# Designs tried in a protein design run: peptides against a protein of PDB entry 8HF1. Part 269

Target 1, 320 residues: chain A of PDB entry 8HF1
Amino acid sequence: NVMLYATKPTEVMVSFPHQEQVLTVTRLISAEIEKFYVSLDLMNIGVQPIRRSKSLQCLRDPSKKSFVKQLFNDFLYQMKEYGIYAASIAIISLIVEFDIKRRQAETLSVKLMHRTALTLCEKIRHLLVQKLQDMTYDDDDDNVNTEEVIMNFSTPKVQRFLMSLKVSFADKDPKDICCLVFVERRYTCKCIYGLLLNYIQSTPELRNVLTPQFMVGRNNISPDFESVLERKWQKSAIQQFRDGNANLMICSSVLEEGIDVQACNHVFILDPVKTFNMYVQSKGRARTTEAKFVLFTADKEREKTIQQIYQYRKAHNDIA

## One batch from the design tools (peptide; made by RFdiffusion4, then SolubleMPNN)

Design b2_p27_5_s3 (from b2_p27_5, 13 letters changed)
Fold by OpenDDE base, seed 1:
Structure b2_p27_5_s3 (fold): chain B 320 residues (1-320), chain A 27 residues (1-27)
Amino acid sequence: as target 1 above (320 residues)
Amino acid sequence: DDLLKQRRKEAEELLAEQDNLYELIPD
């Protein structure tokens, strides 16, 4: 029972400025997605054939359109919360997903719907990559994966997170590092993982220090997403982290599902703590007094965050 | 070099700006 560990890690809050100004490219992308939603609502995809092996939820026509909208809404969230660089990675995950769904389409109308979504994703990818390239002073070096580009095209939250990693782990022994990074959404795990791979590779002080992995929760949203490959990958990622072959794990709500991860010396909460369970489980992984539990908050939400953590501490003490 | 030094300084400044939640939320 994670509740029994009255662990007092060093709790730290990192504030970041709220980015009010939306770049022209992000406005354009948002407008293209909204236009696509209007088109999507007008699409007649017809009644889907009932296959015996699919859950009843995947069979309803509204569910397929709703799923497409959900993926684009998750992308828009990632672009807003993590920045253009993270969005350039996130869009690739949508491209892969819509290509799979296009190939698995049982009807021509559904195939066309996923093809239209895929075409929009490719357009968005080009807009994002072009914007990343526009700030590379070297016209000849197509390498948008530099520390500078990553930092400049990340939100203040992500900038503070990357800086916190660099300061915390620069030139340390990889064996002495056990780090968890908690994010709210499933798709954010993979997006931040891709960002971290590129950041670590571009940062000499971290290149041979941090080996990241990610874990994706069993979100009940679509059994079709729980590919046998994804389950195998999750098991492998957990095992690599347990064996010390990976020393940084990006997690969503996976710990709520009873995945026992070892005690860690660093726990980063990249997104706002929205549940008491998330607070207790994430904090309960920082089991030593030397362990750090780091929260990120926008300046405008600082007081709300403090009050929320106070309520969670009180609730935890009332149960303990 | 100078940009990396500046960001290192910004990272050190960030560590100095970190709020200890035990100081902000006394038990």
Scores: peptide ipSAE 0.213, ipTM 0.745, DockQ to the pose 0.147
Fold by OpenDDE base, seed 5:
Structure b2_p27_5_s3 (fold): chain B 320 residues (1-320), chain A 27 residues (1-27)
Amino acid sequence: as target 1 above (320 residues)
Amino acid sequence: DDLLKQRRKEAEELLAEQDNLYELIPD
């Protein structure tokens, strides 16, 4: 009986200052979205035909307006939690989604609604890109994707996350790296992935070291609503990570559904750990020798975070 | 402007403190 003593990972915390100050551009964007919500509420899109999907659950197709508001609310969350640079990437995902929905629109009113949302996204993108360019002193270097620009326009949490990657992985052998990054929201996976691609490309010490991939959570709705492309992409992403073609995987709570991922040497929890199950499952992926389990916390929440981890450790020891 | 200057300063401070970035959560 070789009791594989699951080597307990080293649990570490990275504290970040809580910033109450909001950039003028962020306020402007928030105000434009709020104005758009007022306009959206006034839009008569008619009675939407209930798509009788064959499955007995009348999935209340969330009002097409509710879905639009959800995407902008998720964007506002990303802009707040990850910063302007991350928001510049996140807005592209909204542009793509609203363009798809505009093309798929069954009525002129719905097409117009998605077009108006798309126009707002393009305006937001322009405001974000202009603000990123304001730091490029040299008029000639249109490259808003420098390490400096990424760092300066990221939240303190993201700055520390990027620095944690640099400190942990600079000049290491890519084969020795197996890193998971957990985020709360599915859209954050793609946003942080895009940020990491640009950061790694701009950081010589990481350029040939880290190969990121992401997993978008299964839509808790029907697996039938997952595009065939999305399912193929998820399978490919997991396979690349298993094969070592990717050594950093960004994932949301999807690993709760028993995605078999290899033992990792680093597990980063970028967002607050909200559940005991998330703690146990994510920590349980840090199984290599000298594995690190890294938590990010606001300084104001540091003590509360430590106490919560002690409670989770106790609860885990009581069931083990 | 002030927040961006603060974030620049925080990024510079973070670079200087990078070796102390990880705090061990005690047992």
Scores: peptide ipSAE 0.404, ipTM 0.895, DockQ to the pose 0.824
Fold by OpenDDE base, seed 3:
Structure b2_p27_5_s3 (fold): chain B 320 residues (1-320), chain A 27 residues (1-27)
Amino acid sequence: as target 1 above (320 residues)
Amino acid sequence: DDLLKQRRKEAEELLAEQDNLYELIPD
């Protein structure tokens, strides 16, 4: 019954050119990660003692090598999908994770594996930062966090997203803004959050207008694996968004049923809508009379995206 | 057939009316 009277948000589709940013630095980084995978496959990390935790959820701890490869694959995805500037923020999260895993290593071989991964991340960070600095003609302003640098080293998708934020929110009252940004991957939330902090700080029209937060959905993995710090951060971020101390929330999953997120006036879907549930649940957060639901699509995928949204609208109307 | 054409036209008109929001994003 309550779903029937929701004012249908205005659904906007923003097109962007499909530019493969073929930068020499991205090719170099990809080649260094591939060389590292060859070396990683040759590493003898020994038979890891299966800690028989008595709980039947022996989810085989993904091989310690598989987890390392997953983090670098997620980084390569972020560099491709969001650009070099976003990659410079994403690599810091890998550095932190590999340093934690290095310190927690039960064996010398595992400690060495995480140390080698960390050294590669530091090299990648240096290559990314150096490339961001190459556009600053002024030797004195080491500040790679300008609007110009952020825009020039972001993908067309991220450029259109940032432009859409500027046009939508420039000089508005912060109290009138309730914005959600949906991304597919957990690690993208923190990366886009760091990018938005720097973009908002570099953009005078947004500095006192937008206050971003991020929330990673609860892993479907047992709440026992969520760090106490991550749970505290999530609770604090949600509370700040409820209290109006934050007016933009970045999330990788639809906020669980029971996170009474206030009716949002803007919902941005930064990544492709892959499921009907994601479409209905994200659109269902845009509940104000003037609510906008904004999608981003590559020009090459425009017709396919239109057809998918049409199918989802039809399916939603057939259930309602 | 007509209802599908009408819904497609309404979706195309809704998309075309939203092209006006692209004119507000300077190239």
Scores: peptide ipSAE 0.070, ipTM 0.511, DockQ to the pose 0.029
Fold by OpenDDE base, seed 2:
Structure b2_p27_5_s3 (fold): chain B 320 residues (1-320), chain A 27 residues (1-27)
Amino acid sequence: as target 1 above (320 residues)
Amino acid sequence: DDLLKQRRKEAEELLAEQDNLYELIPD
């Protein structure tokens, strides 16, 4: 009986200053989205023909307005929590989604709604890119993807996360790295993935070290054709991570769905741990020798975070 | 923008403090 001593990972915390100040561009974008919501509420989309799409989402909003609002609310969250640089990537995902929904629109009114949303996303993208370029003397789009621009236009949390990756993995053998990054929202996985691709490419010490992938939870996958592509991509991403072709995986609450990923040496929790189950499942992936479980907390929430971890440790020991 | 100057300063400070980035959560 090899007692697999489940090696308790080293639990570490990274504190970051709370940001109260908001950029003028962020306020402008928020105001444009709010104006759009007023306009969206005034849009008469009519009764959508009940296509037999078994999707629970089609039952909740016959006008599909709630889906549009959800995407913009998720964007606003990403812009606030991760910064302008992350928002410039996140807006592209909205553009793609609204273009697909515009093409799939069964009525002229729905087509117009998605077109209006798309036009707003293009305006937001322009405002974000212009603001990123204000720090670059050269008008070339390639110049906005520097380590300096990424760091300067990221929130303190994201700055500390990126620095944590640099400190932990600079010039290491890619084979010695098995890293999970947990985020709360599915759309954050794509956003942080895009940010990491650009950051790794702009950071020589990481360029040949980290190969990121992302994984999106199945429970929030639209049953639409896009969900089949996302499922195929998810399977491929998991396989690449298992095969060691990717050594950093960004996950939302997907591990709750019984997705078996290998034992990791690093687990980063980028967003607050909200549940005991999330704590146990994410920590339970840090199983290698000297594994690290890394939490991010605002300085003002540091004590509360520590107390919450002690409660979760106690509860875990009571079950074990 | 004063916030961008602050963010730049915070990034420079973070670079200087990178060795102390991880705090052990006590047992």
Scores: peptide ipSAE 0.410, ipTM 0.903, DockQ to the pose 0.812

Design b2_p27_5_s4 (from b2_p27_5, 10 letters changed)
Fold by OpenDDE base, seed 2:
Structure b2_p27_5_s4 (fold): chain B 320 residues (1-320), chain A 27 residues (1-27)
Amino acid sequence: as target 1 above (320 residues)
Amino acid sequence: DELLEERRKLAEELKEEEDSLYEEIPE
């Protein structure tokens, strides 16, 4: 039931400049990943025994190589779309994943593959952290988590997103805030969550105002042991959000999967709205009288975004 | 790195433009 609540949120847009320039560190990292893919394609890991686990993921890549490539491709996406600060957090998720897969490896060849991937992730992490430290006088890890470093090493989209949070929520009562942040990819939820934790902690006006959580789509949870931890995390995160112990939820595909979250006063769409269903479901969570539905767009895509929203509004009114 | 300087500049400009950050999408 799309509860067409009569209260339409205010739809607002935040435009950001598109930057075509690429950091030298980003180019270096991309080249290292490409070299790794060539090496990965040459690795003979043998035919893995098809464990009868009904996992659609195990059926998609018997060699487990496509999963490795998917993680690095998702990382490259995070680095491009959100910047090198978000990438420094995103790489940790890959390190954890490859370490688990290395330990769970049934063969020496698969173990070596995941070890090689892990070694590359550690190299990437070092390159990213070193670049973040170039702006700090002290090599102390605590100095890389300042508001200034976060802003300077984020994309214009993320800069404006962070500023939007600051402007919207500075010095507000945490009880008056119910915020959703929609992102396209599951790994974006994790890296934006980590970025927000550091940003909120470095921003006095937000420290005791925003308490973020994240939730990924259920279909994106691997059926492995990690899936149990992820499911437990999701259950805990959504409960904290329902109980008001968290007031900002970062989510990907959650509403499409029928996960119920409360009505919110703010809904941020950090990534482009790709489907009418996403538009209706996400907008349908902004149900308070003063609710805001916030879209982010590159300046070059502004007109296209506006036209797409008008099409979605029309289609929504035709169903109502 | 020119891109970092541009991003730094954009971050400073955003502090001055806080009130104009949101544009209402017309009905």
Scores: peptide ipSAE 0.504, ipTM 0.938, DockQ to the pose 0.786
Fold by OpenDDE base, seed 5:
Structure b2_p27_5_s4 (fold): chain B 320 residues (1-320), chain A 27 residues (1-27)
Amino acid sequence: as target 1 above (320 residues)
Amino acid sequence: DELLEERRKLAEELKEEEDSLYEEIPE
């Protein structure tokens, strides 16, 4: 009986200051989205034929308006939680999605709706990029993707996350790194991935050290709605991570039981741990010797986070 | 924006506090 003493990872916390202040550009963008929602509600897009796919009990609002609002609400969340720099990347995902939906539109009214959404996204992107450029005092370097710009336009949580990566992985052998980054939302995976690509490229100590990938969790919506491309991407990303061609994987908390990911030496929980299952599953990935399980918390929520971890530890020990 | 200056300061402070970034959660 080799009791595989599952080497318990070292649980560490990174605290960040809570900022209640909102940037003028963020307020402007929020107001533009609100104006768009008013306009969207006034749009007569007709009764969309309910494609009764047999298995989809999820009544997607036949108006398709709810999906548009969901994407903008997810964007607003990312802008709030991760900052303007992350938002400049997140908006690109909306642009791509609305352009696809515009091209796939079966009616002129739906096409116009997605075109209006796309036009708003382009305006938002311009406002974000302009704000990133306005702080680059150096006339010559149009590069909004510097370490300084990324850090200055990120939330305190993201700043500390990026610094945690730098401190943990600077000048290390890429082969010795197996890192997971858990985020709550599907769209955050792509946003943080794009941010990390730019950050790693701008940070000499991480160049050729970290190779990020992302995995979008399966939509609880039927695997039939996952594009063949998304499924192919997921398989490729997992394979690259298994083969060591990628050493940092960003994933949503919806990692279903059964994504066989190798034992990792670092697990970062970028967003709050909401469930015991998420705690156990994510912590259970940190299985190497000296593995770290890293939590991020606002200073105001530090004590609450610690107490929640103690409850989860107790519950885990009672089941083990 | 005051918030951006605060974020800039926080980013500078983080470079000085790199070694204290991780707090171990006690047993």
Scores: peptide ipSAE 0.506, ipTM 0.939, DockQ to the pose 0.813
Fold by OpenDDE base, seed 3:
Structure b2_p27_5_s4 (fold): chain B 320 residues (1-320), chain A 27 residues (1-27)
Amino acid sequence: as target 1 above (320 residues)
Amino acid sequence: DELLEERRKLAEELKEEEDSLYEEIPE
């Protein structure tokens, strides 16, 4: 009986400098969102009829205003954590969502609220795209999707993440790659996916090497038509990853839902590991020989991150 | 913006540090 000692993945850390400085465009966008929140609080949208669908006990936050604020707060988080290039992609998801909610609005007041949010998103998109274009000295090259633009407008964390992909996968056989990228938030999956598509296309060494997909957790909350399309897309994305048609999967807490993905050789944790369960579940996907489990940390938090990993290792060994 | 110049410098420095990008967390 050769006890196949499950090879423990190599745990590695990538440190990045913390920047306290904020771009002028980011300050302007934040101020516009704050002004919008003041106006939103003054909007009378009336008492929304609590459609008690008995079976879907999921607490629909009854405040349509709370949902609007949540989307903008998620956008502000993405702009801060990933940079203005990722924010230029993230804002498109808000535009799509607010346009859907505007069309589905049962009252004129709710329709106007979503229209006002949409108008703000278009203004934000214009400010972001204009700032990305300001670095293209050649007036004729409308292509904001170069490796240089992506890197220069990304946070140090995202720069280190993109470089880690380049170093790890440049000119490799696509069949030898099975990579997971974990992010905390659902909307981060989409913006990092869009960023990676553009980065891979602009990076010759990664073209035809990496084929990304993303997966978002089943939102059990919305039986709406959108949830059926999302479920179909999720099934297709998982199947493409299983079939090897995609070799990089961006996911949030989806693996907590018991979605069986194949053994991976690389697991990237792009956001901080907040829980022991997240650590065990994500690390447990790095199962191949010489698998890497990659963490990203700010330099100022490096020691705290190492100590947290030692605590999680100890706790995992005490349960095993 | 000063921050963009810092990010550009960090991107160039990162190309020179490719081999040291990963630090193994010891047992």
Scores: peptide ipSAE 0.506, ipTM 0.939, DockQ to the pose 0.804
Fold by OpenDDE base, seed 4:
Order: structure tokens, then sequence, then C-alpha cells
Structure b2_p27_5_s4 (fold): chain B 320 residues (1-320), chain A 27 residues (1-27)
């Protein structure tokens, strides 16, 4: 019986300053979304046919309005939590989704609703891109995807996260890296993935070192609603990570029980750990020798975060 | 925008503090 000494990962905290201030562009965007919600509530889209899935669970197709509001609420969250640069990527995902929904619209009223949402997304995209460009002093370098621009337009949390990646992985062998990044929300995976692609490309020390991928957890919505493409993509992403073709995986869910993922040497928790289960499952992926489990906390919440981790450590030791 | 200038300053300060970025959570 080789007692697999589960080498406990080193638990590390990265503190970041809390900023309560809100950018003028963020206020403008929020106000435009609020105006749109008022307009959306007045839209008559008719009675939505409840698509009964063949399985007896009447999955209420979320009201087409509720889905639109959810996407914008998730966008507002991403803009607040990750900053304007991340928001500029997040809005593209909304544009794609609303264009798909517009094309799939069974009624003119639903088509118009998604078109109005799409028009708002284009306005938001323009406001964000304009704001990213306003800080480039060099008239000639229209490249808003520089390390400097990404850092300057990111929240302190994201700045510290990006710097943590740079410090941890600069000029390392890609084979020595097995990194997980946990985020709370499904849509954040794509946003942070896009941000990381641009950051890695703009950061010479990380170029050809980090190969990011993302995995969106299975929707608690029936696996029947996951497109065949999404399932294929998830399977491919996991396989690339297992094969070492990707060495950084962004996840919104703990890789479900039964997804055999290699032991990771780095686990980053970008969003607050809200549950003991998240703590155990995410930490349980950091299994290599000298593995790091990295938490991000606002300075004002540092003590609370430490106490929460001590409670989780105690609870974990009592079960083990 | 004052917040962007603050974020820019924080990004510059962070380059100087790279070695102190990680704090080990005590046992």
Amino acid sequence: as target 1 above (320 residues)
Amino acid sequence: DELLEERRKLAEELKEEEDSLYEEIPE
C-alpha cells in the first residue's frame, strides 16, 4: 500500500485593492441596458410555445426575455468584476448569441427583440472599443491588445491574476505547466479565455509557454440542450488538456466527478470560493509536488478569506 | 477618468512588487 501521500498544495493568497469607483463608460453602458430592459418589458413577443423536451421534464424554455436579461446581467457582472477590456470580449459573445437567436426566431416580434438587443450590443462594443483606443497615445498603433492596454483596463483582481501568471510561468517549459483557472460563471470562461489569448500573445515571456483552453461545465439544463458542437468542443478541450496540448484550462464548474484530468501544479481561483465543495474539489486538482492553490481576495476581505480557508481546512481534515 | 489613472498606477506599481505578489496562507 503505497500511501499516496497526497502532497497538500501550498495555499497562496493574492490580495488586490478594492475599487468602489465606477468608470463613466460603465455608467453609460449600465444606463443603456436599464433603458433597454424597460423597452424589453413593453415588447409583446406573444405566448412562447413551451417546448416539451421528449423527456417528461417540461424544461420551461426560459422566456426569451429572461434569457436576454440573463446575458446582459452576466455582461454587467463581467464588466464590473473583470473590467472594460474583458467586457469588450464579453460583448462579442452576446453579439454572436443574439445574432444566432435572431436567425432562429420563429416570429417577427422575437426577431425584432433579438435585433434590438444586438443593436444595443453594437453600441456597447463601440463605447468600449473607443474607450480602449483613447489611452493609446500613439496614433499609429491601433493595437488595443497590448499588455499595457490589457492591464490598464482590467480590474485590480485581473491585473493581479495576469501578473501571477507572468511571475509563475515566464519562460518556463510548457510541459512543466498544468494550470486550472476556476471562475464562477459559465460566460466568464470565454471572456477570460479571450483575454488570456490576447495577453499571452502580447507578453513575450508567456508566448509559446501558455496554451489556454476553456471548458464550460455542463449546463444544469438537460444535456439535451447542449448543442452537439458544444459537447464535441468540451470533449476536445478536455482531451487537449489531458494530452498536454493545452496547459491552462479555464473552468466554471469543478470538473465534474469522473472527468479524469491530470494532476495540476497550479490551481487559480479567480472568483471567491463560496462553498466547501468548491474548495475541496478545486484544491483536490492541485496534486503534483509543489502544487500551488492560489486564491484572490480584496484587501478588505483578506482576514475573512483566511478565516474561511481555515474553516474549510478544518472541515476537510475532519472528513479525511 | 480618475479610476483609469489609478488602475494605470496600480499596474505600474505591480511590476515593482512582482516578488511579493504571493502570500502563503499560514497553517
Scores: peptide ipSAE 0.510, ipTM 0.940, DockQ to the pose 0.819

